# Designs tried in a protein design run: peptides against a protein of PDB entry 4Z5W. Part 118

Target 1, 305 residues: chain A of PDB entry 4Z5W
Amino acid sequence: IPDVFLELNKLWYFSAQSNLFNGEMPRSLSNSRSISLLSLRNNTLSGQIYLNCSAMTNLTSLDLASNSFSGSIPSNLPNCLRLKTINFAKIKFIAQIPESFKNFQSLTSLSFSNSSIQNISSALEILQHCQNLKTLVLTLNFQKEELPSVPSLQFKNLKVLIIASCQLRGTVPQWLSNSPSLQLLDLSWNQLSGTIPPWLGSLNSLFYLDLSNNTFIGEIPHSLTSLQSLVSKENAVEEPSPDFPFFKKKNTNAGGLQYNQPSSFPPMIDLSYNSLNGSIWPEFGDLRQLHVLNLKNNNLSGNIP

## One batch from the design tools (peptide; made by RFdiffusion4, then SolubleMPNN)

Design b2_p19_4_s2 (from b2_p19_4, 7 letters changed)
Fold by OpenDDE base, seed 5:
Structure b2_p19_4_s2 (fold): chain B 305 residues (1-305), chain A 19 residues (1-19)
Amino acid sequence: as target 1 above (305 residues)
Amino acid sequence: SVLPSHTILNPESFFLTTE
């Protein structure tokens, strides 16, 4: 990308997604005072990620996903006082989340999907201090780590949590009960064990639950038949979605179906590919908003209601 | 009760990413 952004004093939005841009990010772009939204997703950009947060006072959204950046996660990003959305998916950092992210009060949406992030315990301990964090995507990281169940973890404003395909061990963490605004939970394609906790049915805003491809045992919690968001059309005020798309993938190598907003997901309960037993509750018929129910490849018995 | 007629039963499973 040419280093010409000093002349672009009125540049508010720059999108150069899905091009063939290579080399480093231009220094003039890293010092832009006017830019609010920056997307360089799906290029071949390389080198260290550097942003002059003292200059970039208008930066609200940053998408650098699917680039060849190297080195550390920029520890100075919390100094970008208006920065709300970060997509660092598919950047191979091989790193932990910086401790400085405890101070990232502007942060609303964060993705590190498939970014070789390590130490899930440290990551969650840091990110719980981000009081405005609503969307957290950590898919394809933390390989074979244990999902921390520490009850002191608090994500009060969390709406979207995706930690899929990590081979994570442990149980469904009780600290998620402290997230009453949770709308979407994907913990699929892990090695999570134990029973599905009944308190999941108390998450009144939860319309999308994916616990598929785990090692869960016991019965389906009857409380899932009373998920309020699936019984009635609550007028979910469309809150501002993250400035990055989501993808439904079958596997790591498949192309994904793109969704621009979490609200575009069909209301779903997926408990498939577990070791669940007992019957299918007939009260799943009360979930009038449910579009997808997936219970296949379990030890369930009786009739389909 | 019968599942709502618009409910898809047992489709393929996917996981969510941002890439």
Scores: peptide ipSAE 0.495, ipTM 0.914, DockQ to the pose 0.838
Fold by OpenDDE base, seed 3:
Formats: C-alpha cells, structure tokens, sequence
Structure b2_p19_4_s2 (fold): chain B 305 residues (1-305), chain A 19 residues (1-19)
C-alpha cells in the first residue's frame, strides 16, 4: 500500500480487504488522526504491527486479520482510547496477551482466532479487566491447555464467547455463570469433560450453545429445555455487533459460511459427539425458537420426541 | 415428535472463527 495517507485529513473509513497488498503497513496510515475504521483483512502485509495511538485518536475499529504480520502483540493498543473492535485472526504471534490489556476499557470486541496465542489462564485473567468486553473469540489457540475454572473470573458484560478447536482440557467453567448476558457460547472441538452444568439453562439470553466434539458425560440438563431466549422471540437484544464477520467452519482448511452478526446465527443447541446418556427430553418441544438441535453421536437412549 | 416442524435435527457440526 502506498504511503499517501498523510494529506487525507478527512479519511474516516479505509477498507482494502481481500487484495494482494504486501510489505509493511504505511506509516501515514499508522499515524492517521482522522481514521475511525481500518480494515486490511486478507492481504499479505508483513512486519511488526505498529499504531501510533497518540495520533490515531479517532480509531474505533481495526481489522488486520489474515495477514503475515510478525512479532509481538502491540502492547500500546489500550492507549487508543476509542478503539472498540480488534480482529487479529490468523496472525501468527506465538505470544501471550499483553498485561497492558488490563487497562483496555474501550475494548468491546476482540478476536485472536488462529493467532498462536498461548497461556489461556493469563489471557482470561487479563481480559476480565476489560469491563466493556462483549465479544471474545479465541478459537484455534491454547493447544492442549486447561480451561481455567477459577470462580473469581468475571466477564459481566460478555455476550459472545468462542473458544473452539483448542483441544482444551477441564470442565465447563463455573465463572461463566457470572455472565448473565451471554447469548452465544461455542466451546466445541475441545477435550472438555465432566457433566454439562444445569446453570447453563439459567442464561436467559443464550440462544446459541455449541458444546459438540468434547468428552462430556451424564444426562442432558433438563434446564436447557427452559432457555428463555429459545422459548420466546422477545429477548433478541439487538446490541451493536462487532465490526468483523464470523465464519462457520468444519476444519481450518475449509471455506466458512460468513455471518456478519452473531444475531444472524440460527438458534441452536449442539451437544453432538460427546458421551451423554439418558433420554432426549420431550420438553425440547417447548423451545419454539430452536432451529437446530444436534444430539448425534452420544449414548442417548429411548425415543426421539 | 414434539419438536417444532422447523427444527433441524442432527445436522453437521461446525465451529466458529473470525477468519
């Protein structure tokens, strides 16, 4: 990308997605005072990510996903006082979340999907201090780590949590019960064990639950048949979606189906590919908003209701 | 079946990403 942005004192939005741009990010762009939305997703940009947060006072959204950037996660990003949305998916950092992210009060949506992030315990301990954090995507990181169950972890405003395909060990963490606004939970394609906790059915805003491809045992909690968001339409709180799309993927090499908003996902319960036993509750029929029920490849018995 | 007529039973499973 040419370094010509210095004179663009009214540049509010710049999108150059899905091009063949290579080299470093232009310094004039990294110092833009006017830019609010920056997307360079799906290019071949390289070098270290540097943003002059003291200059970039209007920056609200940053999408650098699917680039060849290297080095550390920029620890100065919390100094970008209006920065709400960050997508760093598919950037190979091989790093931990910076400790400075404890101070990232403007942050509302963060993705590190497939970014070689390490130490999930430290990541969650840091990110819990982001009081405005609503969307957190950590898919394809933390390989074979243990999902921390520390009850002191608090994500009070969390609406979307996606930590899929990490081979994570442990149980469904009790600290998620402190997230009453949770709408979407994806913990699929891990090595999570134990029982599915009944308190998941108390998450009145939860319309999308994916626990598929784990090692869960025991019965399906009957409380899942009373998920209020799946009984009634009225609880679809249209909150501002993150400025980055989501993709449903079968594997890392497959093209994904794109969804621009979490609310555009069909309401779903996926518990498939576990070791769950007992019956399929007839009361799943009360979930009038449920579009997808996936219970296959379990040890369930009796009739399909 | 007591499931709503619009409910898809046992489709393929996916996981969510932003890439």
Amino acid sequence: as target 1 above (305 residues)
Amino acid sequence: SVLPSHTILNPESFFLTTE
Scores: peptide ipSAE 0.506, ipTM 0.920, DockQ to the pose 0.862
Fold by OpenDDE base, seed 4:
Structure b2_p19_4_s2 (fold): chain B 305 residues (1-305), chain A 19 residues (1-19)
Amino acid sequence: as target 1 above (305 residues)
Amino acid sequence: SVLPSHTILNPESFFLTTE
């Protein structure tokens, strides 16, 4: 990318996604005072990520996903006082979340999917201090770590939590009950064990639940048949979605189906590929908004309702 | 079936990413 952005004093939006750009990010771009939305997703950009947050006073969204950047996660990003959305998916950091992210009060949406992030305990302990954090994506990280169940963890404003395909051990963490505004939970493709907790059915805004491909045992909690968001069309206020797309993937190497907004996901309960037993509750028929029910490859018995 | 007529039963499973 040419270093010509100094003359673009009115540049509010720059998208150069899905091109063949290589080399480092231009210094004029990392010092832009006017830019609000920056997307360089799906290029071959390299070097260390550096942003002059004192200059970039209008920066609200940053998408650098699917690039060849190296080095540490930029610890100064919390100094970008308007920065709300960050997508760092598929950047090989091999790092922990910086301690400075405790101060990241502008942050609303964060993705590190497939970014070689380490230490999930430290990551969650840091990110719980981000009071405005609504969307957190940590898929394809934390290889064989334990999902912390520390009851003191609090994500009060969390709406979207995705921590899939990490081979995580542990149980469904009780601290998620402190997130009453949770709309989407994906913990699929892990090594999570124990029972599915009944308190999940108390999450009245939860319209998308994926616990598939784990080692859960016991019965399906009957409380899942009373998920309020699946019984009634609550007008989930279309809160501003993250400025980055989501993808449904079958595996790490497949192309995914793109979804521009989490609200565009079909309402779903996926409990497939576990060791669940007992009956399928007939009260799943009360879930009038439910578009996808997946219970396959379990130890369930009786009749299909 | 007591399930709503528009409910898809037992499709393929996918996980979510941003890449």
Scores: peptide ipSAE 0.505, ipTM 0.919, DockQ to the pose 0.858
Fold by OpenDDE base, seed 2:
Structure b2_p19_4_s2 (fold): chain B 305 residues (1-305), chain A 19 residues (1-19)
Amino acid sequence: as target 1 above (305 residues)
Amino acid sequence: SVLPSHTILNPESFFLTTE
């Protein structure tokens, strides 16, 4: 990309996604005072990610996903006082979340999907201080780590949590009960164990639950038949979605189905590929908004209601 | 079945990413 952005004093939005851009990110772009939305997703950009946050006072969205960037996660990003959305998916950092992210009060949406992030305990301990954090995507990181269950962890404003395909051990973390605004939970394709906790059914805004491909045991909590978002159409206030799309994938190498907003996901309960036992509750019939129920490959007995 | 007529039972499972 040519280093010509100094003259573009009215540049509000720059999208150069899905091109063949190579080399480093232009320094004039890293110093742009006018830019609000920057997307360079799906290129071959390289080098260290550097943003002059003191200059980039209008930066609200940053999508650098699927590039060949190297080095550390930029610890100065919290100084970008208007930066709300960050997509760093498929950037091989091999790093922990910077401690400076404790101060990232502007942050609303963060993705590190498949970014070789390490130390989930430290990551969650840091990110819980992001009071405006609504969307957190950590899929394909933390390989074989333990999902912390520390009750002191608190994500008060969390709407979307995706930590899939990490081979994570542990149980469904009790600290999620402190996230009453949670709409989407994906913990699929892990090694999570224990029982599915009944308090999940108290998450009244939870319309998408994926616990598939784990090692859960016991009965399906009857409280899942009373998920309010699945009983009735919530007049959900259209909250601003993340400026980055989501993808449903079968595996790491498959093309994903693209979803531009979490609200575009079909309402779902997926508990498939576990060791759940007991009956399928007839009261799943009360879930009038439920579009997908997946209970296959369990030890369930009795009739399908 | 008491499931809503529009409910898809036991499809393929996917996980979510942003890539």
Scores: peptide ipSAE 0.489, ipTM 0.916, DockQ to the pose 0.872

Design b2_p19_4_s3 (from b2_p19_4, 6 letters changed)
Fold by OpenDDE base, seed 2:
Structure b2_p19_4_s3 (fold): chain B 305 residues (1-305), chain A 19 residues (1-19)
Amino acid sequence: as target 1 above (305 residues)
Amino acid sequence: SVLPSHTILNPESGFLTTE
């Protein structure tokens, strides 16, 4: 990309996604005072990510996903006082979340999907201080770590949590019960164990639950048949709208089905590929808004309702 | 089945990413 952005003093939005741009980010772009939305996703950009947050006072959205950037996660990003959305998916950092992210009060949506992030305990301990954080995507990180169950963790405003395909150990963490606005939970393709906790059915805004491909045991909690968001459309909470798309992948190497917004996901309960036993509750028929029910590859018995 | 007629039972599973 040519270093010509100094002359673009009215540049509000720059999208050069899905091109063949290589080399470093232009310094004029990293110092742009006018830019609000920057998307350079799906290029071959390289070097270290550097943004002059003291200059970039209008930056609200940053998508650098699927580039060849290297080095550390920029610890100065919390100084970008209007920065709400960050997509750093598929950037191979091999790093922990910076401690400076405790101060990231403007942050509403964060993705590090497939970014070689390490230490999930530190990451969650840091990110819980982001009071405006609504969307968190950490898929394909933290390989074989333990999902922390520390009850002191609090994500009060969290609406979307995705931590899939990490080979995580542990149980469904009790601290998620402190997220009453949670709409979407994906913990699929891990090594999570124990029982599915009944308190998941108390998350009245939860319309998408994926716990598939784990090692869960015991019965399906009957409380899942009373998920209010799946019983009625009444009192629809404001949906999270991150500036980046989501993809549903069948495996790590396949292309995914694209969803532009979390609202585009069909209302779903997926508990497939576990060791769940007992019967399928007939009261799943009360979930009038449920579009997808996946219970296959379990130890369930009796009739399909 | 007591499930709503629009409910898809046991589709292909997959996980969510942003890439």
Scores: peptide ipSAE 0.509, ipTM 0.917, DockQ to the pose 0.875
Fold by OpenDDE base, seed 4:
Structure b2_p19_4_s3 (fold): chain B 305 residues (1-305), chain A 19 residues (1-19)
Amino acid sequence: as target 1 above (305 residues)
Amino acid sequence: SVLPSHTILNPESGFLTTE
């Protein structure tokens, strides 16, 4: 990308996604005072990510996903006082989340999907201090680590949590019960075990639950038949969606179906590919807003209601 | 079936990413 952005003192939005741009990020772009939205996703950009947060006072959204960047996660990003949305998906950092992210009060949406992030315990301990964090995507990281179950973890404003395809061990963590505004939970394609906890049915805003491809045992909690968001049309609070798309992938190598907003996901319960037993509750019929129910490849018995 | 008529039963599963 040419280093010509110094003259663009009115540049508010720059999207150069899905091109063939290579080399480093232009220094004039990293020092832009006017830019609010920056997307460079799906290019071949390389080098270390550097942003002059003292200059970039209007930066609100940063999408650098699917580039060939190297080095550490920029520890100075919390100094970008208006920065809300970060997409660093598919950047091979091979790193932990910086301790400085404890101070990242402007942060509302963060993705590190497939970014070679390590130490999920440290990551969650740091990110719980981000009081405005609503969307957290950590898919394809933390390979074979244990999902922390520490009850002291608090994500009070969390609405979207995606930690899929990490081969994570452990159980469904009780600290998620401290996130009463949770709308979407994806913990699929892990090695999570134990029973599905009944308190999941108390998450009144939860319209999308994916626990598929794990090692869960026991019965389906009857409380899932009373998920309030699936019984009634609650006002889906049109919360500002993150400025990055989501993709539903069938495997790690396939292209995904694109979703521009979390609100565009069909209301879903996916418990497929577990070791669940017992009956399918007839009261799943009360879930009038439920579009997808997936219970296949379990040890369930009786009739389909 | 007691399930709503618009409910899709047992489709292909898949996980969410941002890439």
Scores: peptide ipSAE 0.517, ipTM 0.920, DockQ to the pose 0.870
Fold by OpenDDE base, seed 5:
Structure b2_p19_4_s3 (fold): chain B 305 residues (1-305), chain A 19 residues (1-19)
Amino acid sequence: as target 1 above (305 residues)
Amino acid sequence: SVLPSHTILNPESGFLTTE
């Protein structure tokens, strides 16, 4: 990419996604005072990620996903006082979340999907201080770690939590009950065990639940038949979605089905590929907004309602 | 009760990413 962005003093949005750009990010771009939205997703950019946050006073969204960047996660990003959305998916950092992210009050949406992030305990302990964090995607990280169940963890404003395909051990963490605004939970393709907790049915905004491909046991909690968002069309407050797309993947090597916003997901309960027993509750018929019910490959008995 | 007619039962599973 040419180093000409100093002359582009009116550049508000720059999208060069899905090209063949290589080399380092231009220094004039890293110092742009005008830019608000920066997307360089799906290129071959390399070197360290550096942004001059004191210069980049208008930066609100950063998408650098699917690039060949190296080195540490930029610890100065919290100094970008308007930066809300970060997509660092598929950047092989081999790192922990920086301690400086405790101060990242502007942050609303963060993805590190498949970014070789380590230490889930430290990551969650840091990110809980991001009081405006609504979307957190940590899929394909933390391989074979334990999902922390520390009751002190608090994500009060969290709406979307995706921690799939990490081979995580542990149980459904009790600290998620402190997230009453949770709309989407994906903990699929892990090694989570125990029972599915009944308090999940108290998450009145939860319209998408994926616990598939785990080792859950016991009965399906009857409280899931009373999920308020699936009983009635609540007026989903059109909150600004993350400035990055989501993908539903059947495996790590397949192209995913693209969803531009979380509200585009079909309302779903997926409990497939577990060791759940008992009957299918007939009260699943009360979930008038439910589009997908997946109970495949369990130990369930009786009739389909 | 009968499941709503628009409910898809037991589709293929998959996980969410941003890549």
Scores: peptide ipSAE 0.513, ipTM 0.916, DockQ to the pose 0.836
Fold by OpenDDE base, seed 3:
Structure b2_p19_4_s3 (fold): chain B 305 residues (1-305), chain A 19 residues (1-19)
Amino acid sequence: as target 1 above (305 residues)
Amino acid sequence: SVLPSHTILNPESGFLTTE
């Protein structure tokens, strides 16, 4: 990318996604005073990520996903006082989340999907201090770690939590019961165990639940048949979507189906590929908004309602 | 079946990413 952005004093939006750009990010771009939205997703950019947050006072969105960047996660990003959305998916950091992210009050949406992030305990302990954090994507990190169940963890404003395909151990964490605004939960493709907790059915905004491909046991909580968002349409608070798309992938190497916003997901309960027993509750018929019910590959008995 | 007529039962599973 040419280093010509110093002359672009009115550059508000720059998107050069899905090109063949290589080398480092231009220094003029890293110092742009005018830029609000920056997307360089799906290129071959390399080197260390550096942003001059003292200059980049208008930066609100950053998408650097699917690039060949290396080194540390930029610890100075919390100094970008208007920065709301960050997509660092598929950047191989091999790092922990910086402690400075405790102060990241502008942050609303964060993805580190497939970024070789380590220490989920530290990551969640840091990110709980981000009071405006609504979307958190940590898929394909923390390989074989334990999902923290520490009751002190609080994500009060969390709407979207995705921590899939991490081979995480542990149980569904009780601290998620403190997230009453949760709309989407994906903990699929882990090694989570125990029972599915009944309090999940009290999450009145939860319209998408994926617990598939785990080691859950016991019965399906009857409280899931009373999920208010799946009974009636009225509670779908359309919150501002993150400035990055989501992808539903069948495996790590396949292209996913793209969804531009969380509200574009079909209302779903996926409990497939577990060790759940007992009956399929007839009261799943009360979930008038439910588009996808996946219970396959369990130990369930009786009739399909 | 008591499920709504528009409900898809037991489709292919997948996980969510941003890549």
Scores: peptide ipSAE 0.524, ipTM 0.923, DockQ to the pose 0.869

Design b2_p19_4_s4 (from b2_p19_4, 7 letters changed)
Fold by OpenDDE base, seed 1:
Structure b2_p19_4_s4 (fold): chain B 305 residues (1-305), chain A 19 residues (1-19)
Amino acid sequence: as target 1 above (305 residues)
Amino acid sequence: SILPSHVILNPESGYLTTE
């Protein structure tokens, strides 16, 4: 990318996604006072990510996903006082979340999907201090780590939590019960064990639950048949609108289904590929808003309701 | 089946990413 952005004093949006841009990010762009939305997704940009947060006073959204950046996560990003959305998916950092992110009060949406992030305990301990954090995506990180169950962890404003395909050990963490605004939970493709906790059915805004491809045992909690968001439409909670798309990756398709907003997800319960036993509750019929029910490859018995 | 007729039962599973 040419280093000409210093001349663009009125540049509000820059989107150069899905191009053949290589080399380092232009220094003129890293110092842009006018830019609000920066997307360089799906290029071949390299080097260390550096942003002059003291200059970039209007930066609200940053998408650098699917680039060849290396090194540490920029510890100064919390100094970008208006920065709300960060997408660092598919950047191979091989790093921990910076301790400075405890101060990241502007942060609303964060993705590190497939970014070689390490130490999930430290990551969650840091990110719980982000009081405005609504969307957190940590898929394809923390390989074979243990999902911390520390009850002191608090994500009070969390609406979307995705920690899929990490091979995480542990149980469904009790600290998620402290997130009453949770709308979407994906903990699929891990090594999570124990029972599915009944308190998940108390998450009145939860319309998308994926616990598939784990090692869960016991019965399906009957409380899942009373998920308020799936019974009634009346609780239209404000939807999180992160400035980055989501993809549902399937085993057979190289291309996942793209979803531009979390609202575009069909209301779903996926408990497939576990060791769940007992019956399928007929009261799943009360979930009038449910579009997808996946219970396949379990030890369930009796009739399909 | 007590499930609403619009419910898709047992589709292909996947996981969510942003990549």
Scores: peptide ipSAE 0.547, ipTM 0.931, DockQ to the pose 0.871; fails the geometry check
Fold by OpenDDE base, seed 3:
Structure b2_p19_4_s4 (fold): chain B 305 residues (1-305), chain A 19 residues (1-19)
Amino acid sequence: as target 1 above (305 residues)
Amino acid sequence: SILPSHVILNPESGYLTTE
């Protein structure tokens, strides 16, 4: 990318996604006072990520996903006082989340999907201090770590939590019961064990639940048949969606479905590929808003209702 | 079946990413 952004005093939005840009991010762009939305997703950009947060006072959204950046996660990002959304997916950091992110009050949406992030305990302990955090995506990190169950963890404003394909051990963490606004939970493709907790059915805004491909045992909690968001058309207050898309990745080489916002996901319960037993509750029929029910590859008995 | 006719049963599973 040419270093020509110094003269662009009115540059509000810059998108150069899915090009063949290589080398470092231009210094004029890293010092832009006017830019609000920056997307450089799916390029071959390299070097260290540097943003002059003291200059970039209008920066609200940053998408650097699917680039060849190296080095540490920029610890100064919390100094970008208007920065709300960050997509760092597929950047191989091989790092922990910086302690400075405790002060990241502007942060609303964060993705580190497939970014070689380490230490899930430290990551969650840091990110719980982000009071405005609504969307957190940590898929394909923390390989074989234990999902912390520490009751002190609190994500009060969390709407979307995705920690899939991490081979995580442990149980469904009780601290998620402190997230009453949770709309989407994906903990699929882990090594989570124990029973599915009944308190999940008390999450009145939860319309998308993926616990598939784990080692859960016991019965399906009957409380899942009373998920209020799936019984009634509550208008999920369309809170501002993240400025980055989501993808449903299947094991088949078929291109994942793209979803521009969490509200575009079909209402779903996926408990497939576990060791669940007992019956399929007939009361799943009361879930009038449910579009997808996946219970395959369990030890369930009786009839499909 | 007590399930609404529009419910898709047992599709292919997948996980969510942003990449």
Scores: peptide ipSAE 0.538, ipTM 0.932, DockQ to the pose 0.860
Fold by OpenDDE base, seed 2:
Structure b2_p19_4_s4 (fold): chain B 305 residues (1-305), chain A 19 residues (1-19)
Amino acid sequence: as target 1 above (305 residues)
Amino acid sequence: SILPSHVILNPESGYLTTE
């Protein structure tokens, strides 16, 4: 990308997605005072990510996903006082989340999907201090780590949590019961064990639950048949979605379905590929807003209701 | 089945990413 952005004193939005841009990010762009939305996703950009947060006072959205950046996660990003959304998916950092992210009060949406992030305990301990954090995506990180169950962890405003395909051990963490605004939970494709906790049915805003491809045992909690968001069409206030798309990656090499916002997901309960036993509750019929029910490849008995 | 007729039962599973 040419280093010509100094003359663009009115540049509010720059999108150069899905091009063939290589080399480093232009210094004039890293110092832009006017830019609000920056998207350079799906290029071949390289080098260290550096943003002059003291200059970039209008930066609200940053998408650098699917680039060849290297080195550390920029510890100065919390100094970008208006920065709300960050997509760093598919950047191989091989790092922990910086301690400075405890101060990231502007942060609303964060993705590190497939970014070689390490130490999930430290990551969650840091990110719980982000009071405005609503969307957190940590898929394809933390390989074979243990999902912390520390009851002191608190994500009060969390709406979307995705920590899939990490081979994580442990149980469904009780600290998620402190997230009453949770709308979407994906913990699929891990090594999570124990029973599915009944308190999941108390998450009145939860319309998308994926616990598939784990090692869960016991019965399906009857409380899942009373998920309020799936019983009645509540007027879900469409809160501002993250400025980055989501993809549902199937086991088949077919391209994942793209979803531009979490509200575009069909209301779903997926408990497939576990070791769940007992019957399928007939009260799943009361979930009038449910679009997808996946219970296959379990030890369930009786009839499908 | 007591499930609503619009419910898709047992589709292919898949996890969410942003890549």
Scores: peptide ipSAE 0.532, ipTM 0.932, DockQ to the pose 0.863
Fold by OpenDDE base, seed 4:
Structure b2_p19_4_s4 (fold): chain B 305 residues (1-305), chain A 19 residues (1-19)
Amino acid sequence: as target 1 above (305 residues)
Amino acid sequence: SILPSHVILNPESGYLTTE
């Protein structure tokens, strides 16, 4: 990318996604006072990520996903006082989340999907201090770590939590009950064990639940048949979605379905590929807003209702 | 089936990413 952004005093939005750009991020771009939305996703950019947060006073969204950046996660990002959305997916950091992220009060949406992030305990302990954090994506990190169940963890404003395909051990963490605004939970493709907790059915805004491909045992909690968001058309308050797309990755090499907003996900319960037993509750028929029910590859008995 | 006719039962599973 040419270093010509100093003359672009009115540049509010720059998207150069899905090109063949290589080399380092231009210094003029890292010092842009006017830029609000920056997307360089799916290029071959390299070097360290550096942003002059004292200059970049209008920066609200940063998408650097699927680049060849190296080094540490930029610890100064909390100094970008308007920065709300960060996508660092598929950047191989091999790092922990910086302690400075405790002060990241502008942060609303964060993705580190497949970014070689380590220490999930430290990551969650840090990120719980981000009071405005609504979307957190940590898929394909923390390989074989234990999902912390510490009851002191509090994500009060969390709406979207995705921690899939991490080979995580442990149970469904009770600290999620402190997130009453949770709309989407994906903990699929882990090594989570124990029973599915009944308190999940008390999350009145939860319309998308994926616990598939784990080692859960026991019965399906009957409380899942009373999920309020799936019984009634609650007006899903179209809160500002993250400025980055989501992808549903299937086990088939077929390109994942792209979803531009979390509200575009079909209302779903996926409990497939576990060791769940008992019957399928007929009261799943009361879930009038449910679009997808997946219970396959369990030890369930009786009739399909 | 007591399930609403629009419910897709037992599709292919897949996890969410931002990649």
Scores: peptide ipSAE 0.541, ipTM 0.934, DockQ to the pose 0.866

